# Peptides against a protein of PDB entry 3WG5: the designs that were tried, part 2

Target 1, 218 residues: chain A of PDB entry 3WG5
Amino acid sequence: LAKNIVYVAQIKGQITSYTYDQFDRYITIAEQDNAEAIIIELDTPGGRADAMMNIVQRIQQSKIPVIIYVYPPGASAASAGTYIALGSHLIAMAPGTSIGACRPILGYSQNGSIIEAPPKITNYFIAYIKSLAQESGRNATIAEEFITKDLSLTPEEALKYGVIEVVARDINELLKKSNGMKTKIPVNGRYVTLNFTNVEVRYLAPSFKDKLISYITD
Target 2, 218 residues: chain A of PDB entry 3WG5 as posed
Amino acid sequence: LAKNIVYVAQIKGQITSYTYDQFDRYITIAEQDNAEAIIIELDTPGGRADAMMNIVQRIQQSKIPVIIYVYPPGASAASAGTYIALGSHLIAMAPGTSIGACRPILGYSQNGSIIEAPPAITNYFIAYIKSLAQESGRNATIAEEFITKDLSLTPEEALKYGVIEVVARDINELLKKSNGMKTKIPVNGRYVTLNFTNVEVRYLAPSFKDKLISYITD

## One batch from the design tools (peptide; made by RFdiffusion4, then SolubleMPNN)

Design b1_p8_2_s3 (from b1_p8_2, 4 letters changed)
Fold by OpenDDE base, seed 2:
Structure b1_p8_2_s3 (fold): chain B 218 residues (1-218), chain C 218 residues (1-218), chain A 8 residues (1-8)
Amino acid sequence: as target 1 above (218 residues)
Amino acid sequence: as target 1 above (218 residues)
Amino acid sequence: GVIIEAIS
């Protein structure tokens, strides 16, 4: 029997292969305990494309709903974070957060200037981000504009435009608002109706390794 | 007066932003002491494109010759390592090492399968690797084949084809063979003739942070 | 060889 449990975990910082490990670990724990869902509190400026795509795939393969929650206030789902969100079962944002700025780059030069991606790469990620939006029933036009205009949105705008599903101040409000919502992508081939009635919230802590990586990458 | 000093530093593992920091630190130390050159003993399976491009730029901006030495036996300058080498003032390889395998990928899927880069990305890096080869007076055809054929070469082949300049068993042999060679790219706008007559070899140790990162990324 | 592009 699915336990009336919702897991909450935090992922902060640059999206790297280590971030994938965090996603995998957290989702696996929640899957093993047959949680109703896992909420990932996401605060990222972006990161690596490969890690991002792997994380999206991991979310899509999840046996339970994965809710991306851009949190706390001041946080962002920038660049790679937007793709991850668009690949997830439900997106929520807290007030004072942002989503978007998805223009792919080859990196930063020594002076911090952006090394522009060739049009071919940009077009690849346009197609990719649009596919994520379309598959999740979200606004593919805005998803494209996250790249073509390097657009960033407020939670209210993102909700209005159909990029996200929920604006919530905290976990309790998120659970309340998302209760009864259907996932935007399937879980095990089916759209799941979220049931957050009388759920226990369990917080997952970062591993020692996660903390160490965060310390090093900061 | 330029000190008759040659620095030797080791860079091992995946090419990341932290690897850039290592390159920068090592080269900066050698520059500050007006070293004749710095030898970077490189052993890498590859890594991030952005970090790679930044490292190439850092090498090109060096006030002193940067010699990439694929070392020890069993080491490789794979993928990103090849680009770094091609961007350097001189390439050496030890017996039993390899260079090449430069096909760009978007990453690895969860099952370890390669996510192929779109042709547009591949073509970008073909142009880039060819430019590095041409600018350094190295074999641009082979450089392209490092991508198009995912070619890997032995030191002897790489030397024969004009990809590298020296095959050497150790630092002493490298210094001996490279003495009197001109750098393949300019240093401060001039091709430098290496002078390793009566040089002191100074080994640079990895920082504590470098060791920690290596431990985490292994 | 992995040349991984960053999406910042």
Scores: peptide ipSAE 0.064, ipTM 0.609, DockQ to the pose 0.837
Fold by OpenDDE base, seed 5:
Structure b1_p8_2_s3 (fold): chain B 218 residues (1-218), chain C 218 residues (1-218), chain A 8 residues (1-8)
Amino acid sequence: as target 1 above (218 residues)
Amino acid sequence: as target 1 above (218 residues)
Amino acid sequence: GVIIEAIS
């Protein structure tokens, strides 16, 4: 029986238009090969809302399951990363990672202080993040609190509260634990049951452009 | 009588956090030398709102006049560039340039279509751009229409409508025409009368980092 | 926080 392929790629740093290009490239490669899934190892402090929304849409349009894996230990899916995760087909976190802190900001002032978003913008993102949670069958109350309380969660808390689906130390444990799970959102209009029983793991390296952008944004 | 120094620097491409660093560096150099002014040759299709707001704040905090000059012919101060210009001490445009098109977007969809901002965000930026226009004594109605009609103006129209202060073909004509003008916003709490009668023009080159970022964002 | 504002 032909081995199902699972792609693994890393996305690290600020969420920008270039990060969208990374997502698009990675997902496209995996789609072309009819992979069982792609796992994105995500480590981000946040980024642009537009890029975030485009990434969410790209994930939702994927012909294959996109799994967000907050990895390695010490990584975060903070702010924009949380939205991306909530928009994905499955969320996993490694021990020692975090998710949340989604309060929209207009940016940082010259002194490094946060420029707060007006209530209208905050309310927009509350509605948006709740929509992502509801569409994926995840905890919409906690999703709202990621904004209203600027809440951050451990993997154990996130799992307990129904924000994420898997806590895993590495790719092998992730594949084992997620095998037989249904995607939290549809793939091509259908909820897919993941089949990781006989898989080949293929790592996608960042392009030269990806490396350069990552280096500059770090 | 000691020559007054006028610095000239170029900012081209997308408005990002790196563009803020360029503005900050250029203005800081000019402040340290107690320049009469700095002229920023601006060519941008737009960019990030947070970076834009930080740049506006940096300009407003400048110890010297910051003149935005949309240059060369074919350049634009589009979207974020318009806000930056409206937040500056003086706006000039070269013939064959444009200003406006300030409708806030959430970004571009995968097919390149615009993701429209919700009304709440649009209204926020209407209030913000009107504030910039009002504070600078520029046409707040046209500033609003930069959003509501996604209006773009020629230099001649922008001058006629009281959006900008100078139309100039080059730096020499800009200095000549702006000599004796008052800044449209205060410098250190005072409106400054520009003195370009006996000036030395100094060009600031982009740093290596600036060049790299510009190359990547192009 | 999510940096919201893309100005076109």
Scores: peptide ipSAE 0.092, ipTM 0.589, DockQ to the pose 0.856; fails the geometry check
Fold by OpenDDE base, seed 1:
Structure b1_p8_2_s3 (fold): chain B 218 residues (1-218), chain C 218 residues (1-218), chain A 8 residues (1-8)
Amino acid sequence: as target 1 above (218 residues)
Amino acid sequence: as target 1 above (218 residues)
Amino acid sequence: GVIIEAIS
């Protein structure tokens, strides 16, 4: 029986327009091959709101399930990463990772201090993050608190509070645990039951451009 | 008589944190050599508000006059570039350049459409741009209209309306025309009269890192 | 326009 393909790709660093290009490229490859799903290993401190919103939209328009996996241990889905996760078909986290801290900011001052966003912006993103949580059947109260309290959660807390679906140490455990789960948002208008029995895992590498951007942004 | 040194450097592309690093590096070099001034040849479509505000602050903290020169012909000081210019000691533009279009945005959607900023943000930047204009003795009404009407001006219009100080085709004409002008904001608490008689022009090149960033962001 | 929002 032809093995179902699952793609795995990594996205690391700040969320920018270039990060959108990475998401788009990876998802497109997986779509073209009619993969069962793509797993994005995500490690981000945050980034740009516009890029984040575009990434969420790209995920929502995906022809296949997109699993956001906060990985490896020590990684985070901070700020923009949380929104991306909440906009995805399934969220997984490795032990020792974190999610949250979603307070919108205007940026950083010269001294490294945060420039606060005005209340209207904060309220906009509260509404936005709550919508993502509600649409995906995840905890909208905690989603709001990611902003209002600048809350960060462990994988175990996030699972407990219904923010995420899986805690997994590696890809194999992720595939095992998520097998038979329904996507939290629809794929082409339908909630998909994941089939990770007898899968071939294919790793997608960053392009040269992706590597170069990462090197410069670090 | 020891020639007064004027530095010339180029900043092109989107305004980012890396652009701040370029400004900081260039101004620091010129400060160390006790230059009469530094001229920054600016060509930007805009960029990040935080980086822009940091750049403005860095210019205002400069120990020497910083002249923003919208150059070459065909260049623009769009959006963030306008704020930077309005925050500088002297603004010059080459013929065939433009300034303005300062409406704050949240970013660009996937289809390339603008995501509008909420009114509170717009009002914040109206106040900010007006403050820059007022502090520099430039036209605060037009500065506001750069946002409210998303206005763009030619060099001749900008000069006529008191937004900028000089129209110049090249560095030599700029030096000639700006010689004896007072800075529009103070340098170390004092308005400086520019002395461009018998100057040595030194060009600063982008660092390898600067070139790499520019290549990736293009 | 000035891109304002960095979500840190």
Scores: peptide ipSAE 0.069, ipTM 0.579, DockQ to the pose 0.862; fails the geometry check
Fold by OpenDDE base, seed 3:
Structure b1_p8_2_s3 (fold): chain B 218 residues (1-218), chain C 218 residues (1-218), chain A 8 residues (1-8)
Amino acid sequence: as target 1 above (218 residues)
Amino acid sequence: as target 1 above (218 residues)
Amino acid sequence: GVIIEAIS
């Protein structure tokens, strides 16, 4: 039987317009090859709101399932990463990772202190994050608390509360556990049942541009 | 008579954390050399709010006068650039430039459409921009209209309305016209009278890092 | 936190 392809790509660091380009490129490759799915190994402390919203939209427009996998151990899907995850077809987390801390901020002052967002922004993002949770059949109350309490969760807590779908140590366990699951949001207007039986895993590497941007931002 | 030094540096493009680093570096050099002032030739369509606020703070903390000069002809101090200008010790504009268009946005959608900021954000930035104008003795009503009407002004209009202090075609005319003017905000707790009599103009170049970032963002 | 682009 011809092996179905699952792509795996890594996205690490701050969410920016360059991160959008990475998501777009990776998903496009997977779409072109009619992959069964793409798994994005995500490790982010957060980033820009506009880039985040564009990434969510790109995921929602994907012709194939996009799985956000908070990986490796020690990684987080913080802030913007949480929104991206909640906008995706399936969320997985490795043990020792975290999700949440979604309070919108205007940024950091010179001394590194947080510049708080005004209440209307906070309310906008509360509505937005709750909508993502509701649309994906995930816990909208916890999604709100990611902002209002700046809540962060462990994988076990996130699974328990119905924020995420899978806790997995590695790609193989993720594929095993997610096999037969339905996407939490539609793909091309339909909820897709994931089929990870007899799949080939293909890893996508960062482009040269991606590497250069990482070098400059580090 | 030993020539007093005036530094001139260019900052072009989107306002980001890297732009903050440029401002900081340039001002620090000028401070270390006890320059009479630094002129920043600014051309920006806008950028990030946090970076903008940090730049404003860095300017306000400068040990020497920081003059924002919207230059060359065709340039603009749009959005974040307007805030930066209003936070500076003196604003100049070249003919054929513009200032204003300060309505806060959350960003751009995938189709390039503006994602509007919620009213509370708009109100926050109205208060902020008005405070900058008031503190600098500039037209706070127009500063508000930069947001509420998304107003843009020509140099002649901006001068007429008391938004800026100088219209100048080049650095030499700027120095001539601004000589003897008081800074619009304090330097080290005092309003400084600019002395551009018998000055040496020193141009600062972008660092290698600045050039590389520009190459990646272009 | 999510950083909002205030002023394009």
Scores: peptide ipSAE 0.098, ipTM 0.581, DockQ to the pose 0.850; fails the geometry check

Design b1_p8_2_s4 (from b1_p8_2, 6 letters changed)
Fold by OpenDDE base, seed 3:
Structure b1_p8_2_s4 (fold): chain B 218 residues (1-218), chain C 218 residues (1-218), chain A 8 residues (1-8)
Amino acid sequence: as target 1 above (218 residues)
Amino acid sequence: as target 1 above (218 residues)
Amino acid sequence: GIELEVIS
């Protein structure tokens, strides 16, 4: 029996292998407790592509729905964050957040300028991001434009264009609006209808290791 | 007046932005003291491409010769390490080490398999690594094969093929053999003849921050 | 290989 429990955890900062560990830990905890879902409050400017792909895969392997919530206001699911969102079971955004800007780059030069990725990299990630969008029934054309035009969208635009599913101011509104929605990708091979009636919200804190890593990377 | 001082510092592990900071710190210390050169004892399986390129640039901007020494026995300058070496003023290797295996990858899948880079990425880095080799008067054909064949070489092979300049068992032998050699790239626009006659060897230790980062990444 | 951290 699924417990009427929803976990909420925050992931903030650059997407790295450590971020993967955070995702894995949080999802595992929620799985073990047979939670109704986990909501990941995401705020990221981007990060590593491999870590991103691994995170997407981990989300898709989840035994429970994983909801990406771009939060708080002022936050973004930029670059790698957009891919992660598109790979998840449901995307929500708070007002005043953004999504997109997915052009792959090789990195930053010493002067801080972007080192552009060669066209073939761009094409690979176009195919990849479009696949995520298509698999999740989201707007693949816009997903492509996140790369080709380095497009960024507001929550309202993203909702309008079918990139995301919910605009919500806070966790309570998110739960209310998403209650009864179907996951955009399967959970264990089946599309699940979210049930957030009379749920307990449990917040997960970062581990000591997570805090230490954040301190060093800041 | 250059002090008859040679700095030696160790850099071990994955090439990251933190590795760049280590390089920068070590080189800066040596520059400030007007050292005759700095020897970086390098042992790396590879790492990030952007960090690698930044490290190469930092080395090329050095006011003093930067010698990459693949050390100790059993170590490697693999992947990103090869690029760094090819960008440096002199390369030495200890017996029982290796260099090469430069094929660019997008990362590792969850099962640990390599995600191959698309051809255009490979071509970009072929051009890049060849440029490093050509600029330093090293074997550009082999440099290309480090990618196309994912070639790895022993020190003896690398020396024979003109990839590296010195095979040395330890710092003392390195200093002896490299004494009187010209840098393979300019220092402040001029090729410098190394002078290791009656030099004091000073070892740099990792900072507390470096140790902490290593502890977390291990 | 070079982990192209394709920074996405």
Scores: peptide ipSAE 0.086, ipTM 0.559, DockQ to the pose 0.860; fails the geometry check
Fold by OpenDDE base, seed 1:
Structure b1_p8_2_s4 (fold): chain B 218 residues (1-218), chain C 218 residues (1-218), chain A 8 residues (1-8)
Amino acid sequence: as target 1 above (218 residues)
Amino acid sequence: as target 1 above (218 residues)
Amino acid sequence: GIELEVIS
């Protein structure tokens, strides 16, 4: 049976293969402890598509609910972060955060200009992001516009349009608001009703390696 | 006037934005000292396309000849490394090294399988790699096959097919063999004849940051 | 945007 424990971990910075390692580690710890859920405080400007896709898959393979929380105020789930959120069991955002800007790019030129992706790559990710939205019962039209219009949304807009499930100022409010909600995707093939009554919150710290990678990539 | 100095620096590991910083730093030092050339000892399994393209551009903008040397024996200029080589003023390889395998991918799945790039991305890089070969007077057919057949070549094959200019066991042999060769692309709009007679070889060490990044990405 | 790490 699930313990009345909720894990909270932070993932900040660019989404890379190392970020996958962080997600994997955090979720694994929570799984091993049979937690009710893990909340990932996410603040990212974006990153690699492959790492993003792997993270989404890791979330979908989770034995427990994974909640993406765009936090703190001022944070964003930009680009890759939006995909990750859309692939998760529940999305929450703090006031003053943003989500979107998902247009795939080949990278940045020397002058800082964006190297545009060819149309077929763009179309691939349109299909992908729409699939994430559809699978999770979220707004696939807006998901597409995250790419086609490079759209960014406030938490209030995202909630209004059915992209996310919760707007919360802090962990306590998040737990309160999400208590009793069903996961937007299955956990072990079943939509789970979250139970955050009388839970213990445990914070996972970044590893030394996590800190080092963050330092280098920042 | 150019000093009778040749710089040698090493770039090892995945091609990333940090690798661009290494290339930029090394080439800048050599430019500032008005070196006859810089030799980059390259050993890479590949990396990011954007970083690769930026590195190629940085090489093309160099005020001095940039020689890519696939070194030591056992090293490779795989994937991104091949593009970088094809974009340089001269390519050398040590015996027992390899070049090629340039098929673009979106990354690796969780199970280690390759995520294939859509055809249009592949076609983009076919055009790009052929352009590099054509601009440098190297074998564009083989360059295309580095992608379409994911072809890898030995130094001897690469030399035979006109992909590279020099096979050399060490720096001294490289300098000897390349002395009097013309650069395969312009330096400041002119094809330069390399002059390695009575040169001083100076080795550039990786910075602390370079070492740290290498440690994290390895 | 998603950096397609087009790994070349």
Scores: peptide ipSAE 0.131, ipTM 0.643, DockQ to the pose 0.867; fails the geometry check
Fold by OpenDDE base, seed 4:
Structure b1_p8_2_s4 (fold): chain B 218 residues (1-218), chain C 218 residues (1-218), chain A 8 residues (1-8)
Amino acid sequence: as target 1 above (218 residues)
Amino acid sequence: as target 1 above (218 residues)
Amino acid sequence: GIELEVIS
């Protein structure tokens, strides 16, 4: 019997317009092959809000479940990464990773200090992140606190507080634990029950462009 | 047996920050009373994108289903109203109403001509409206065409094309037809099956502030 | 237009 395919792709570094292109490419490949899901191994310190929002939209527009997997140990879904995760169909974290720290900023001053966003912008993103949490049935209070308290969570905390769905050490454990789970947001308007029975894992390598992008954003 | 409550509120005119306040107030009242749903009778020619996005978020954050009902006959969910509808848990239209015409604009020139938005902005809203459609399991192609073709639809067309869920002449018919339907987006992360069996309809009157707002935005 | 030069 033809094995269902689960794609795995890595996205690392700052979230930029180029990161959007990576998401778009990876998801498109998985869509074209009618994959059961794509797992994005995410490790990001954050990045641009515009790119983040576009990535969230791209995930929401996916014809297949997009699983954000904060991986490997030591990785983070920080700031923009948290938004992306909260916008995804399922969030998993490896032990030793983190999620949160979502305070919007306007940038860094010449001395490296953070230029704080005005309250209007902060409030916009509070509303936005709460929306993402509510849409996905995740903890909107914690989502808000990712901004208001610049809160960061461990995988265990995130799971406990209903921010994420899975703690997994590797892809195999992720597949095992997420099997039978419903997506937290709809795929084509419906919650999809993940079926990872008898699947083939396919790793997507970065394109030349992706490699170059990673180089310039690191 | 205690009747479940369905609230009905009217929102008319241009979409502004004040319209957001109306939505917020009405939904909050319905939430506080644990209503089965709130029906917003919407009649709008459009308005501000920022207010629209906030309204969509407020709907998404609702603890109860928010039904957008384009009503009465002659009303429209034009531009911003379409986005709001697509962001809602259920869309109904009365015969003789319209939905669509979602092309973003920068404003009007001195001669009353439309100042077109640059392609980047247009593309942003294309992505956004498609996202709303996909999230709600509605026709994303038509949603896009609401922008690219400045398309407007009748209730019958909108129903046929999978943009809306119900065509109803009045509140009673709406309740009857929408009974047993699942919300098109989740309420607290779950699709809710609407149960309008043995419900009491409560109409929410505009506040003094709402009345004033309507006066200044008309 | 919300020029979201916002970094998050």
Scores: peptide ipSAE 0.064, ipTM 0.327, DockQ to the pose 0.142; fails the geometry check
Fold by OpenDDE base, seed 2:
Structure b1_p8_2_s4 (fold): chain B 218 residues (1-218), chain C 218 residues (1-218), chain A 8 residues (1-8)
Amino acid sequence: as target 1 above (218 residues)
Amino acid sequence: as target 1 above (218 residues)
Amino acid sequence: GIELEVIS
């Protein structure tokens, strides 16, 4: 039986293979305990496309609901973070956060300018992001515009346009608002109704390795 | 006046933004001392395209010749490493090393399979690698085949086909063979004749940060 | 943007 446990873990910084490892570890811990869900507090400016796609797959393969929570205020789910969110079972945002700006790039030049992706790559990711939106019943038009217009949205806009499901100031409000909601994508082939009644919140800490990576990337 | 100093530094592992920082630091040290050249002992399976392009630019902007030396035996200048080499003032390889396999990919899936790059990206990098070859007077046909055929070459083959300039077992042999050679691309707008007569070899060590990054990526 | 780590 699923325990009345909800895990909360933070993922911050650039999306890399290390970020995948963090997602995998955190989700695995929550799966092993048969948690009702895991909430990932996400704050990212973006990162690698391959790592992003792997993270999306890992979320979609999760045995428990994965809630992406753009948190704290001032945080963003930019670029790769938006894809990850759209691939998740539920998206929440804190006030003062942002989502979007999903334009694929080849990277940054030495002067910090963007190296543009060729149209075929852009089109690939347009198709990809639209598929994520469609699969989750979220706004595919806005998903496309995250790329084509490099659009960034507030939580209120994202909710209004049907990109996200919840605006919440903190974990308690998130649990309250999402209680009884169905996941936007299936868990093990079934849409799960979230039950956050009388839940124990367990916070997961970054590993020593995670802390070290963050220190190096700072 | 240029000092009779040649710097040698090692760059090993995946090409990332950290690798750029290593290149930049090492080249800067050698520039400040007005070294005759810096030899970068390169061993890489590849890495990020943006970092690679930035490294190439950094090399091309160097005030001193940058020699890429694929070393030690068993090492490779694979993928990104090939581009970096082709962007350098002189390429050398040790016996038992390899160069090539430049097919761009979007990354690796969770199962380790390659995510194929769309044709436009492939074509972009074909044009890019050919430009590097042409600018350096190296074999542009083979450069293209590093992508289109995912070709890998031995040092002897690479020398034969005009991809590289020197096969050398060690630094001493490299210095001997490259003495009097002209750089394959300009330094400050001029093709420099390498003078390795009576040179002091100075080895640069990785920084503490570099060591830490290597430890984390292991 | 998503950095397409075009792995080269």
Scores: peptide ipSAE 0.166, ipTM 0.656, DockQ to the pose 0.846; fails the geometry check

